# Designs tried in a protein design run: peptides against a protein of PDB entry 4KTY. Part 19

Target 1, 266 residues: chain A of PDB entry 4KTY
Amino acid sequence: YVLNDIGVIFYGEVNDIKTRSWSYGQFEDGILDTCLYVMDRAQMDLSGRGNPIKVSRVGSAMVNAKDDEGVLVGSWDNIYAYGVPPSAWTGSVDILLEYRSSENPVRYGQCWVFAGVFNTFLRCLGIPARIVTNYFSAHDNDANLQMDIFLEEDGNVNSKLTKDSVWNYHCWNEAWMTRPDLPVGFGGWQAVDSTPQENSDGMYRCGPASVQAIKHGHVCFQFDAPFVFAEVNSDLIYITAKKDGTHVVENVDATHIGKLIVTKQI

## One batch from the design tools (peptide; aimed at target 1 S87)

Design b2_p13_6_s4 (made by RFdiffusion4, then SolubleMPNN; from b2_p13_6, 6 letters changed)
Fold by OpenDDE base, seed 4:
Structure b2_p13_6_s4 (fold): chain B 266 residues (1-266), chain A 13 residues (1-13)
Amino acid sequence: as target 1 above (266 residues)
Amino acid sequence: SPLPYVIPFPKPK
C-alpha cells in the first residue's frame, strides 16, 4: 500500500461501477517535503508526528482548506471559475506542489480528489493507506445515526425540513495502525476522511475510526465512529410532519445505505 | 456524470 504510487478510484453507480486512475506520486520530488510542510502549517507538535493516530487526524483536517487554510477547497455547486475543476485533476502531485508554492489553498476538490491527496499524505509519512468508495453513502448532518426524511402529509419529501442526504458514492481513506487507545482487536484499518462534511470537535475532520468497531456497531470509540457508521449503515426514517406539528414515523428502511464498499487490495 | 451527486430518497411504501 505504501509503495504503489498509482492507484484506482472506484466511482459512479452501484450497478455501473466505474474506475479512474490516480497518481499519488509520493516519491516525486518535493512531495514528502510538502507533506511535512502541511504538518508545519497545522502547528503539529514534533512529539506527535510519529503517532499515526495524530498524524491521520491532522491530515484529515489539513487536506481540506476549512478552518486552517489547508490544501484543498471543495466545490459542489458546479462553479469552478477561480480554479481547476475537480474532474481535471489526475493525481496528487500538482495539487500538493501548488499548495507548497503558493502557500494558499488549492481550488477545487471533491471527495475523490480529497481522498487522493490524503492517500498521498499518509503514504508519504509511512502510513499504509487506501481509498474506499461507499455507494449510497449517507451524510448524517445532526449526528443521530439515521437519515431523517421528512414527508408532507401527501407523501412527498419536504426538502426544507430534510437536511440529511445520500450520495450515490463517496470516497474516503483507510489507514493501517495500531490503536492502543482502544480495546484489543480494534486496531488495523481506520477510516479517515478529509472531505469536509461535518465538524468534529471544532474542525472539519473525520477519524481515525476503527473499521472493526464500525462493523460491529461500536460507535462509542474515538474518533467520529458515529458519523462513519451512519455513512455505511444508517436507516432511512420516514417521518410525516402533520399539520398540527406532530411527527409520526411512517416507515423505516434499513437496506438503502451502504450498498457496496469497494477498495483495492494490495 | 463522473461527479458524485445527491440521490433522491425513494418513495416510502
Scores: peptide ipSAE 0.619, ipTM 0.942, DockQ to the pose 0.862
OpenDDE base, seeds 1, 2, 3, 5: peptide ipSAE 0.612, 0.615, 0.617, 0.617; ipTM 0.942, 0.942, 0.943, 0.943

Design b2_p13_7 (made by RFdiffusion4)
Pose (drawn by RFdiffusion4):
Parts: structure tokens; sequence; C-alpha cells
Structure b2_p13_7 (pose): chain A 261 residues (1-241, 247-266), chain P 13 residues (1-13)
């Protein structure tokens, strides 16, 4: 989780698992300097850089280009003007070195690309990290921790009213650290996510959220635990437009995996 | 049978 500079990112389906190799390249010439440059650009106060909670949260904001001209721009537009399609990248090095050289956000990426770059950032600085993949990952748009699926009278999905969504898969990072800001028992792995989905305190960032706190549903503990809980375990609520028609308690988060040791 | 949930754009892996 610190010294391995290559890895595997899982994707596809639960009974059709695909792997994508990834070069983290945290030891390559120019990468460590690039990680420091990322924190400089984020205008991160130097006095907080010894705190992994802060470093990881800044990283979750700065790895994406939204709000702060950070590292990577997301796209699903099937065109990818003036850049590289997200599927073309095979590691983090070219992205990070291009960012340091051009001093401009790099185009383009999707969840596993954000996760790969963020993983490089964490391991390079010495924060143990890994990439996790969540199959049938919920995206909660209204912060009620459930998927609200609105149905027309005919029983079909009303695409105008329905805003929540579900991904075939989504990848984020876990960072290892104590949580002196939380009661004892909530350190260890913290979910951190640099893929923009929902604002957290006015910026696209997410975490660190204690995985242990998410497990027992104690999502009152900072940061962004409710959103992460919703990604892995929100119920599907079918609502006819308002009458609750049905509840699917098992669809979301069928499987979560990471590379074995 | 209930409809499938709305799905987000696919990731280009």
Amino acid sequence: YVLNDIGVIFYGEVNDIKTRSWSYGQFEDGILDTCLYVMDRAQMDLSGRGNPIKVSRVGSAMVNAKDDEGVLVGSWDNIYAYGVPPSAWTGSVDILLEYRSSENPVRYGQCWVFAGVFNTFLRCLGIPARIVTNYFSAHDNDANLQMDIFLEEDGNVNSKLTKDSVWNYHCWNEAWMTRPDLPVGFGGWQAVDSTPQENSDGMYRCGPASVQAIKHGHVCFQFDAPFVFAEVNSDLIYITAHVVENVDATHIGKLIVTKQI
Amino acid sequence: SMPSPPMAPANDA
C-alpha cells in the first residue's frame, strides 16, 4: 500500500470481472515534486501538511479540475476534444508530469483515472492507499441516502423527475490513518474520492470518511460519510408520482473489491 | 416486475 508502484483496478460486472493494469509510478522522476506542486496550487497551508486527514481531503479536491484548476478533467462526451480519451491512460505518470509541465488541467478522465492519480498522490507522500471498486454504485443527488426513482402512471421511469442514478461501477480510494478527530475505533481505512459527483462544503471532494463508521451507519462523523454510505448501501425507492410502490434493498453495492496483497 | 433503475453513463475502460 506504500511501496508497490503498479496495481490493478477492477471493473466490469460481478460475474464478468475485468482488470486494468495501472502504473502508479510514485517513484518516477518529477512525481514527488508534482505532488508538492499540487498542494501548492491548492493553496494548502504548510502547517497542515503533516496531517493526513488534511492532505487526503485536499487531494480529493485537487486531483479533479473543478473549482480549483486541479489535475484532471472528467468527461463522458464521446468526443474528448483537445485531449486523451479516459480509456487511453494506463498509469498516472504522464498525467501528473503533464500537469506539472503545462500547469493546466489534463484532459480527460473518469473514475478509475481519478482513483489512479489520487493513489499515486497518496503513496508518493507516504500515506498507505489502495483503490476500491464498487459494483452498482449509487449516486445520491438530494442527500437523503436513498435512490428515489419516480414512476409515471404507466409504471415507466419518469426521467424528468428522477435525478439519482446508479453506475455499472465506481472506483475510489482508501487512505490509512488514525482519526483523532473522531472517537476511538474509527481510524484505519478512510474512503477518499476525487471523482466529482457531489459538492462537499462547496467543492467537489469527498472524505476522509471512516469505513468503520459507514459500516455501522454512524455517518454523523466527518467527512462525507452519508454520501459514501449511499454509494454502497442505499435502498432503491420506487415512487409513483406520491405513493411508495416498492423498495429494493439489495440492488446497490453488490460487491466491493481491491487488489490482493 | 418493477423497472430497472436509471443508469449513469458507462465508464470507458

Design b2_p13_7_s1 (made by RFdiffusion4, then SolubleMPNN; from b2_p13_7, 7 letters changed)
Fold by OpenDDE base, seed 3:
Structure b2_p13_7_s1 (fold): chain B 266 residues (1-266), chain A 13 residues (1-13)
Amino acid sequence: as target 1 above (266 residues)
Amino acid sequence: APPAPPYAPEEDV
C-alpha cells in the first residue's frame, strides 16, 4: 500500500465494470518535493506534517483547486478546451510536476484523477493508501442522510427541487492510520476524498472518516462521517410534488445505493 | 454547484 507505484482503478457501470491503469509514481524525481510544496501552500505547520489525520485532511482539501488554489480543477461537462481531458491522464506524476512548475491549478480532473493524485500524495508521505470505487454512489447535498428525489405528477424528475444526485460510480481513497481521537476499534482504514463535493467546515474536503465506524452506523465521529455514510448507504426517497404544493412520499428504495464497493488489494 | 456524475467514455480505454 506504500511501495507499489502502479495501480488499477475500477470505473464504469455495475453491469459493465471497467479498469484503467494508473501510475502513482510516488518515488519519481520531484514528487516528494511537490507533496511538501502542497503542504507549504496549505500553510501547514511543521508539527502537523507528522500527523496522518491532519495530513490526510489537508490533502483532501489541497488535491482539489477549490478554496485554496490546490492541485486539480474538476470538470464534468465534457468541455475541456482549456486543459487536458480527464481521460487523457495515465498517472499522477505529470499532474504534480505541472502544478509544482506552474504554481497554478492543473486542468482537468474527475473522481479517478483526484483519487489517483491523492493516492500518490498519501503514499509519498508514508501513509498506506488505496483507491475505492463505489457503484451507485450518493451525493447528499443537505446532510439529511437520504437522497430526496422529487418527481412531477407525470413521474419525471423535478430537477429544480431535486438537489441530491446519484453517480454511476465514484472513486475516493482509504488511508491507514491510528485514530487516538476516536474510541478504540475505529482506527485502521479511513475514508478520505479530494473530489470537491461538499463543504466541510469552510472548505471542500472530506475525511478522515473511520471505515469501521461507518460500517457499524456510527456517524457522530469526525470527520464527515455522515457524508461518507450517505455515499454508501442512503435510502432513495421518491417524493411527488403535487400541484397544490403538497409532497407525498411515493416510494423508498433502501437497496439502490452502494451496489458494489471495489478496491485493489495492492 | 455540486459536480455532475463522472464521464468515462469507452474510447478512453
Scores: peptide ipSAE 0.029, ipTM 0.650, DockQ to the pose 0.110
OpenDDE base, seeds 1, 2, 4, 5: peptide ipSAE 0.024, 0.021, 0.022, 0.029; ipTM 0.655, 0.632, 0.630, 0.663; seeds 4, 5 fail the geometry check

Design b2_p13_7_s2 (made by RFdiffusion4, then SolubleMPNN; from b2_p13_7, 5 letters changed)
Fold by OpenDDE base, seed 2:
Structure b2_p13_7_s2 (fold): chain B 266 residues (1-266), chain A 13 residues (1-13)
Amino acid sequence: as target 1 above (266 residues)
Amino acid sequence: SMPEPPKAPEEDV
């Protein structure tokens, strides 16, 4: 987890699983210096830099450009005229070195690019880390632990009412650490995510959330456990908005979200 | 090589 320089990222569809190689480059020249520079840009206290809880939380904020002029600008509009298309990246090294040289956010990333760069950051700082891909990954925007899908009377999705969304796949990271701030048994793998999805206490960041806590439904544990729980366990609630302004629940699907979670064991 | 399709929301929710 710390020593592997080349990884595999899973993507595509649950029925057509694809893999891409990713070079992490955590031992390449200038990469450690860039990771230190990222923490300097975050104004992270020296005392916090030895704490994997603080480092992973800061990393989840700083790998995205939102709020703090962090490493990567996300784009999903298929218009990448002012940078590199997300699919053209093959590793973290060029991204991190460009960020260090330009001192400006690098364009552009999507979830696997964010996860790849964040994996380099964690590994470079001695935190065991891996990338996780979730197929049918929920994005809960209102923190209600369900996906509220509003339908028109014709059965089409009402995009104006439906704020929640499901990704065909999403990539995030798991980082290995002790959690002395949690009850005994909730250390080990922690979910952390640098893809800018939701605001967490004033910044686009996510985690560390205890994977054991999530598996046991302990959403009250810091950080962002409700959001990570929803990504993997949300029920789909299909709601028809009637012309009279009433809402009727037509269907509930408890099996759609989190159909497959894949990670490389190396 | 055509760029891989970007991550997209699921259409058939």
Scores: peptide ipSAE 0.029, ipTM 0.676, DockQ to the pose 0.096
OpenDDE base, seeds 1, 3, 4, 5: peptide ipSAE 0.022, 0.027, 0.022, 0.029; ipTM 0.622, 0.655, 0.621, 0.653

Design b2_p13_7_s3 (made by RFdiffusion4, then SolubleMPNN; from b2_p13_7, 6 letters changed)
Fold by OpenDDE base, seed 5:
Structure b2_p13_7_s3 (fold): chain B 266 residues (1-266), chain A 13 residues (1-13)
Amino acid sequence: as target 1 above (266 residues)
Amino acid sequence: SMPEPPFAAPEDV
């Protein structure tokens, strides 16, 4: 996990799983310096830089450009006129070196690019890390641990009322660390995500959330466990908005979200 | 238009 400089990222659809090679390049010239620079830009105290909990949390914030002029600007509008389209990147090295050189956020990334760069960052700093792909990944935007899908009386989705969304796939990272801040047994893999999805205590960041905690429904454990739990286990709640202003739950789908979670083991 | 793979896209639910 630390020594492998080339990876595979899973993407696509659950019924059409695709793979993309990604060069992490954590040993390439200037990459460690850039990772240190990222932590410098975050104004991270030197004492914290040896703590994988702090490092991974800072990394989750700083790999995205939001709040702090971090590494990557996300774009999902299919208009990439002011930078490189996310699909053009083949690895982390060019992105990180551009960031270091320009001292400005690099355009553009999507989840696998964020995850790729973040994986490099983690591995470069000696944190075992892997990329995880979740198919049918929920984005809970109101922290209620469910996907609220509002329907018109005709059964069509009311996009004005429906704020929650589901990604066809989403990539994030798992970082291996001890969690002395959590009860015994909740160390190991920690979910961390640098794709800017939700604000976490004032910044677009996510994790580290204990994978074991998530698996056991312990959403009270820091950091961002409710959000990560929702990504993999939210129920879809179909709600009909009636003309009289009442809401009626029409259906609940507990099977749609998190159909498949894939990570490279090879 | 939803971006084609490899782009992540919102799913129509």
Scores: peptide ipSAE 0.170, ipTM 0.776, DockQ to the pose 0.111
OpenDDE base, seeds 1, 2, 3, 4: peptide ipSAE 0.106, 0.165, 0.078, 0.144; ipTM 0.740, 0.770, 0.747, 0.754

Design b2_p13_7_s4 (made by RFdiffusion4, then SolubleMPNN; from b2_p13_7, 8 letters changed)
Fold by OpenDDE base, seed 2:
Structure b2_p13_7_s4 (fold): chain B 266 residues (1-266), chain A 13 residues (1-13)
Amino acid sequence: as target 1 above (266 residues)
Amino acid sequence: AFPAPPFAAPEDV
């Protein structure tokens, strides 16, 4: 998980799983210097740089450009003016070296690009890390642990009322560490995500959230466990918004979200 | 020319 410099990222649809190669390049010239520079830009104190909890949380914030002029600008609108389309990237090295050279956010990324660059950052700093792909990944925007899908009276989705969304797939990272801040047994793999989705205590960041805590429904454990739990296990709540302003729950689907979670074995 | 984008997309639920 630290020594592998080439990986595979899963994407596509749950019924049509695809893979792409990704070069992490954590041992290439200038990459370690760039990872240190990222922590410098975050104004991370020296004492925190040896703590994988702090490092992974800072990396989660800094791999995206939101809030702090971090590494990657996300784009999902198919408009990539003044940058590189997310699909053109084949690895982390060019992105990180461009960031270090220009000292400006690199355009553009989507989830697998964020996950690829974040994986390099973690591995470069000696944190065992892997990329995880979740098919039918929920984006809970209000931390209510459910996906509220509002319907018109004709059965079509009301896009104005529906704020929650489901990705066909989403990529994030798992980082291996001890969690002395949590009860015994909740160390090991921790979910961390650098794709800018939701604010966590004032910044677009996510994790580290204990995979064991999520698996056992311990959403009270820091950091961002409710959000990660919702990504993999939220119910879909279909609500008809009536013209009179009343809401009626039409259906509940507890099987749609987190249909498949995939990671490459070492 | 760029390959077909492996874009994540919002799923119709």
Scores: peptide ipSAE 0.099, ipTM 0.737, DockQ to the pose 0.079
OpenDDE base, seeds 1, 3, 4, 5: peptide ipSAE 0.053, 0.093, 0.078, 0.097; ipTM 0.716, 0.738, 0.725, 0.740

Design b2_p13_8 (made by RFdiffusion4)
Pose (drawn by RFdiffusion4):
Structure b2_p13_8 (pose): chain A 261 residues (1-241, 247-266), chain P 13 residues (1-13)
Amino acid sequence: YVLNDIGVIFYGEVNDIKTRSWSYGQFEDGILDTCLYVMDRAQMDLSGRGNPIKVSRVGSAMVNAKDDEGVLVGSWDNIYAYGVPPSAWTGSVDILLEYRSSENPVRYGQCWVFAGVFNTFLRCLGIPARIVTNYFSAHDNDANLQMDIFLEEDGNVNSKLTKDSVWNYHCWNEAWMTRPDLPVGFGGWQAVDSTPQENSDGMYRCGPASVQAIKHGHVCFQFDAPFVFAEVNSDLIYITAHVVENVDATHIGKLIVTKQI
Amino acid sequence: SSENFLIPFPAPS
């Protein structure tokens, strides 16, 4: 989780698992300096850089280009003007070195690319990290921790009213650290996510959210635990437009995996 | 492709 500079990112389906190799490259010339440059650009106060909670949260904001001209721009537009399609990248090095050289956000990325770059950032600084993949990952748009699926009278999905969504898969990172800001028992792996989905305190960032706190539903503990809980375990609520028609308690988060040791 | 995408909601059972 610190010294391995290559890895595997899982994707596809639960009974059709695909792997993508990834070069983290945290030891390559120019990368460590690039990680420091990322924190400088985020205008992160130096006095907080010894705190992994802060470093990881800043990283979750700065790895994406929204709000702060950070590292990577997301796209699903099937065009990818003036850049590289997200599927073309095979590691983090070219992205990070291009960012340091050009001093401009790099185009383009999707979840596993954000996760790969963020993983490089964490391991390079010495924060143990890994990439996790969540199959059938919920995206909660109204912060009620459930998927609200609005149906027309005919029983079909009303695409105008329905805003929540589900991904075939989503990838984020876990960072290892104590949580002196939380009661004892909630350190260890913290979910951190640099892929923009929902604002957290006015910026696209997410975490660190204690995985242990998410497991027992104690999502009152900072940061962004309710969103992460919703991604792995929200119920699907079918609502006819308002009457609750049905509840699917098993659809979301069928499987979560990471590379073995 | 490794590019992720939104999936449709399943019909209510």

Design b2_p13_8_s1 (made by RFdiffusion4, then SolubleMPNN; from b2_p13_8, 7 letters changed)
Fold by OpenDDE base, seed 5:
Structure b2_p13_8_s1 (fold): chain B 266 residues (1-266), chain A 13 residues (1-13)
Amino acid sequence: as target 1 above (266 residues)
Amino acid sequence: SPLSHVIPFPKPK
């Protein structure tokens, strides 16, 4: 999880799983220096740099460009004219070295690119890390652990009211660490995500969230456990908006989200 | 293509 500099990332559809190779290159020249530079840009004090909890949280913020001029600019609108299409990247090295050289965010990434670069960052700093792919991955935008689907009386989705969404797939990272800030038993794999999805206490970041805590329904544990829990466990709540403004729950689907979670054991 | 995208919600039952 630390020494392997080439990985496989799962993507595509749940019924047509695909893989792509990704070169992490954590041992390549300039990569460690770039990771240190990233922490410098985050104004992370030296004492915190030895704490994987702080490092992974800072990394989740800094691998995306939002808030802090971090590494990668995301693009999901098929407009890549001012940079490199996300699919053109084959590894983390070129991205990180470009960031270090230009001192400006690199364009463009999507979830697997963010996860790839973040994986390099974590491994480079000695934190065991892997990429996780979740098919039918929920994006809960109001932290209520539900996919709130608002319907008009005619049964059509009210796009103005419906803010939650589902990715065909989403990639994030799991980092291995102890969690002395949590009760005993909630160390080990921690979910962290650098893809800018939701604001977490003022910044686009996510985690570390204890996988064990989430598994046992302890979503109150820091950091961002509700969001990660929702990504894999949210129910679809179909809510009909009546003409008088009343909202009524019409249906619940507990099977749609998190159909498959895949990770390579390397 | 590795591009991700938002998928529409299924029609309610």
Scores: peptide ipSAE 0.588, ipTM 0.944, DockQ to the pose 0.927
OpenDDE base, seeds 1, 2, 3, 4: peptide ipSAE 0.587, 0.576, 0.582, 0.572; ipTM 0.944, 0.941, 0.943, 0.940

Design b2_p13_8_s2 (made by RFdiffusion4, then SolubleMPNN; from b2_p13_8, 7 letters changed)
Fold by OpenDDE base, seed 4:
Structure b2_p13_8_s2 (fold): chain B 266 residues (1-266), chain A 13 residues (1-13)
Amino acid sequence: as target 1 above (266 residues)
Amino acid sequence: SPLPHVIPFPKPK
């Protein structure tokens, strides 16, 4: 997971899975220097740079431009006039080298681009890492571990009230590390995500969240386990908004989210 | 499309 400089990212629909190649280029000239520069921009203490927990958390924050003028600016509005369309990127090298040269955030990325660059960052720093794709990936925007779907009395979705969303697919990373800050058994793969989705204690970042903890429903463990849990396992809660302002739960669907989680293994 | 996109919620049953 550290030595491979070319990877495959899964995307598309759950019933029509597709793959795209991605060049991580962690051994290319200037890439390690850029990764160190990223940590410098984050003002990360030298003592913390040897701790994969701290490094992965800082990386999740710095690979996105929010809060700290990090590497990539996300764009989801199909308007890319002031940069490169996310689909045009084929690897991490050009992005990281542009960031190092310009010292300004690079435009633009979406989830697989963030995941690709983040994977390079982790591998470059000696942290085993892989990209995972979750199909029917939930975005819980109010941290209640569920998808709140508000319905009109006629059964139609009220898009104004419904803030949570489900994506056909979403990509993030898993990084391998020990977790001495957690109980025994919750080391190993840790979910980390650099795509700016939700604020985590003041910054747009996510993880590391123990994959084992999430699999067993231990969402109380740091960091951001509830959010990652919701991405893969949240229930759909259908809520009817009555004319009198009251809300009634009409239905619950526990099977819709996280239909498939895919990652490449060596 | 290769881009991720928000999918509509299914109608409740």
Scores: peptide ipSAE 0.619, ipTM 0.943, DockQ to the pose 0.894
OpenDDE base, seeds 1, 2, 3, 5: peptide ipSAE 0.609, 0.601, 0.607, 0.612; ipTM 0.942, 0.940, 0.941, 0.942

Design b2_p13_8_s3 (made by RFdiffusion4, then SolubleMPNN; from b2_p13_8, 8 letters changed)
Fold by OpenDDE base, seed 1:
Structure b2_p13_8_s3 (fold): chain B 266 residues (1-266), chain A 13 residues (1-13)
Amino acid sequence: as target 1 above (266 residues)
Amino acid sequence: SDLSYVLPFPKPK
């Protein structure tokens, strides 16, 4: 989880799972220096740099360019002018070295690119890390732990009434650490995500969220456990918006989200 | 395609 400098990332569709190689390159020249530079840009004090909780949270913020001129600019509009298409990247090294050289965000990434670069960052700093792929991954936009789907009176979905969405697949990271800030038993793998999805206390970042806590339905623990829980376990709530302004729950689907969660031991 | 994208919500069962 720390020493392996090449990995496999799962992507595609749940019924057509694909894999791609990704070179993390944590031992290549200039990469560790770049990871330290990232923490410098975040103005992270030296005392915090030895704490994997703080480091992983800072990393989740800094691997994306939002808020802080971090490493990667995301793009999902299929127009990648003024940069490199997300699919063209084969590893973290070129991205990190470009960031270090230019001192400007690198264009462009999607979830697996963010996860790949973040994995390099974590491993460089001695934090065991792996990439996780979730198929039918929910994006809960209003923090209510469910996918709100609004239906017109004719039964058709009105996509304008909700900001919730579902990715065909989404990649994030799990980092191994103790969690002395949480109750006993909630250490180990922690979900962290550098893909800019939701604001967390003023910045686009996510985690560390205890995987064990989430598995047992505990979403009250820091950081961002409700969001991560929703990604893998949201129910689809079909709500009919009546013309009189009332909302009626017509259906609930507890099987749509998080159909498969895949990770490779590296 | 290797790109991630938003799926449309399914019709209710």
Scores: peptide ipSAE 0.627, ipTM 0.948, DockQ to the pose 0.904
OpenDDE base, seeds 2, 3, 4, 5: peptide ipSAE 0.612, 0.610, 0.620, 0.615; ipTM 0.942, 0.942, 0.946, 0.942

Design b2_p13_8_s4 (made by RFdiffusion4, then SolubleMPNN; from b2_p13_8, 8 letters changed)
Fold by OpenDDE base, seed 4:
Structure b2_p13_8_s4 (fold): chain B 266 residues (1-266), chain A 13 residues (1-13)
Amino acid sequence: as target 1 above (266 residues)
Amino acid sequence: SPLSYKIDFPKPK
């Protein structure tokens, strides 16, 4: 998980799984220096740089450009006129070296690009890391652990009221570390995500969230466990908004989210 | 395509 500098990222649809190669390049010239530079830009104190909890959380924030002029600008509107289309990247090296050279955010990325760069960052700093792909990945925008689907009386989705959404697939990272800040048993793999999805205590970042905690429904543990839990396990709640303003739950689907979670074994 | 996108919710039963 640290020594392998080439990986495979799963994407596409759950019924048509695709893979792409990604070069992490953590041993390439200038890459470690760039990772240190990223932590410098984050103004991370030296005392925290040896703590994988702090490092992974800072990396989660800094791999995306939001808030802090971090590494990558995301784009999901199919308009990439001012940079490189996300699909054109084949690895982390060019992105990180461009960031170091220009000292400006690099355009553009999507989830697998963020995950690829973040994986390089973690591995460069000696943190075992892997990329995880979740098909039918929920995006809970109001932290209530469910997908609220608002329907008109005719049964059509009210797009104005429905703010939650589902990705066909989403990639994030898992980083291996001890969690002395959590109860015994919740160390090991921690979910971290650098794709800017939700604000976490003032910054677009996510994790580290204990995978074991998530698997057992312990969403009270830091960091961002509710959001990660929702990504893989939220129920679809169909709510009809009546003309009189009342809401009625019409249906609940507990099987739609998190159809498949894929990651590579060492 | 590797591009990710938001999918429509299935129609309720």
Scores: peptide ipSAE 0.645, ipTM 0.950, DockQ to the pose 0.943
OpenDDE base, seeds 1, 2, 3, 5: peptide ipSAE 0.656, 0.642, 0.636, 0.645; ipTM 0.953, 0.951, 0.951, 0.951; seed 1 fails the geometry check

## One batch from the design tools (peptide; aimed at target 1 F136)

Design b2_p14_1 (made by RFdiffusion4)
Pose (drawn by RFdiffusion4):
Structure b2_p14_1 (pose): chain A 261 residues (1-241, 247-266), chain P 14 residues (1-14)
Amino acid sequence: YVLNDIGVIFYGEVNDIKTRSWSYGQFEDGILDTCLYVMDRAQMDLSGRGNPIKVSRVGSAMVNAKDDEGVLVGSWDNIYAYGVPPSAWTGSVDILLEYRSSENPVRYGQCWVFAGVFNTFLRCLGIPARIVTNYFSAHDNDANLQMDIFLEEDGNVNSKLTKDSVWNYHCWNEAWMTRPDLPVGFGGWQAVDSTPQENSDGMYRCGPASVQAIKHGHVCFQFDAPFVFAEVNSDLIYITAHVVENVDATHIGKLIVTKQI
Amino acid sequence: NYKLDLQDIRNDFL
């Protein structure tokens, strides 16, 4: 989780698992300096850089280009003007070195690409890290921790009213650290996510959220635990437009995986 | 990656 500079990112389906190799390249010439440059650009106060909670949260904001001209721009537009399609990248090095050289956000990325770059950032600085993949990952748009699926009278999905969504898969990172800001028992792996989905305190960032706190539903503990809980375990609520028609308690988060040791 | 079709999820659930 610190010294391995290559890895595997899982994707596809639960019974059709695909792998994508990834070069983290945290030891390559220019990468460590690039990680420091990322924190400088984020205008991160130097006095907080010894705190992995802060470093990881800043990283979750700065790895994406929204709000702060950070590292990577997301796209699903099937055109990818003036850049590289997200699927073309095979590691983090070219992205990070291009960012340092051009001093401009790099185009383009999707969830595994954000996760790969963020993983490089964490391991390079010495924060143990890994990439996790969540199959059937919920995206909660109204912060009620459930998927609200609105149905027309005919029983079909009303695409105008329905805003929440589900991904075939989503990848984020876990960073290892104590959580002196939380009661004892909630350190260890913290979920951190640099793929923009929902604002957290006015910026696109997510975490650190204690995985242990998410497991027992104690999502009151900072940061962004409710959103992460909703990604892995929100119920689907079918609502006819308002009458609750049905509840699917098993669809979301069918499987979560990471590379074996 | 991509978003799943909610109508298909609905049909499979039923």

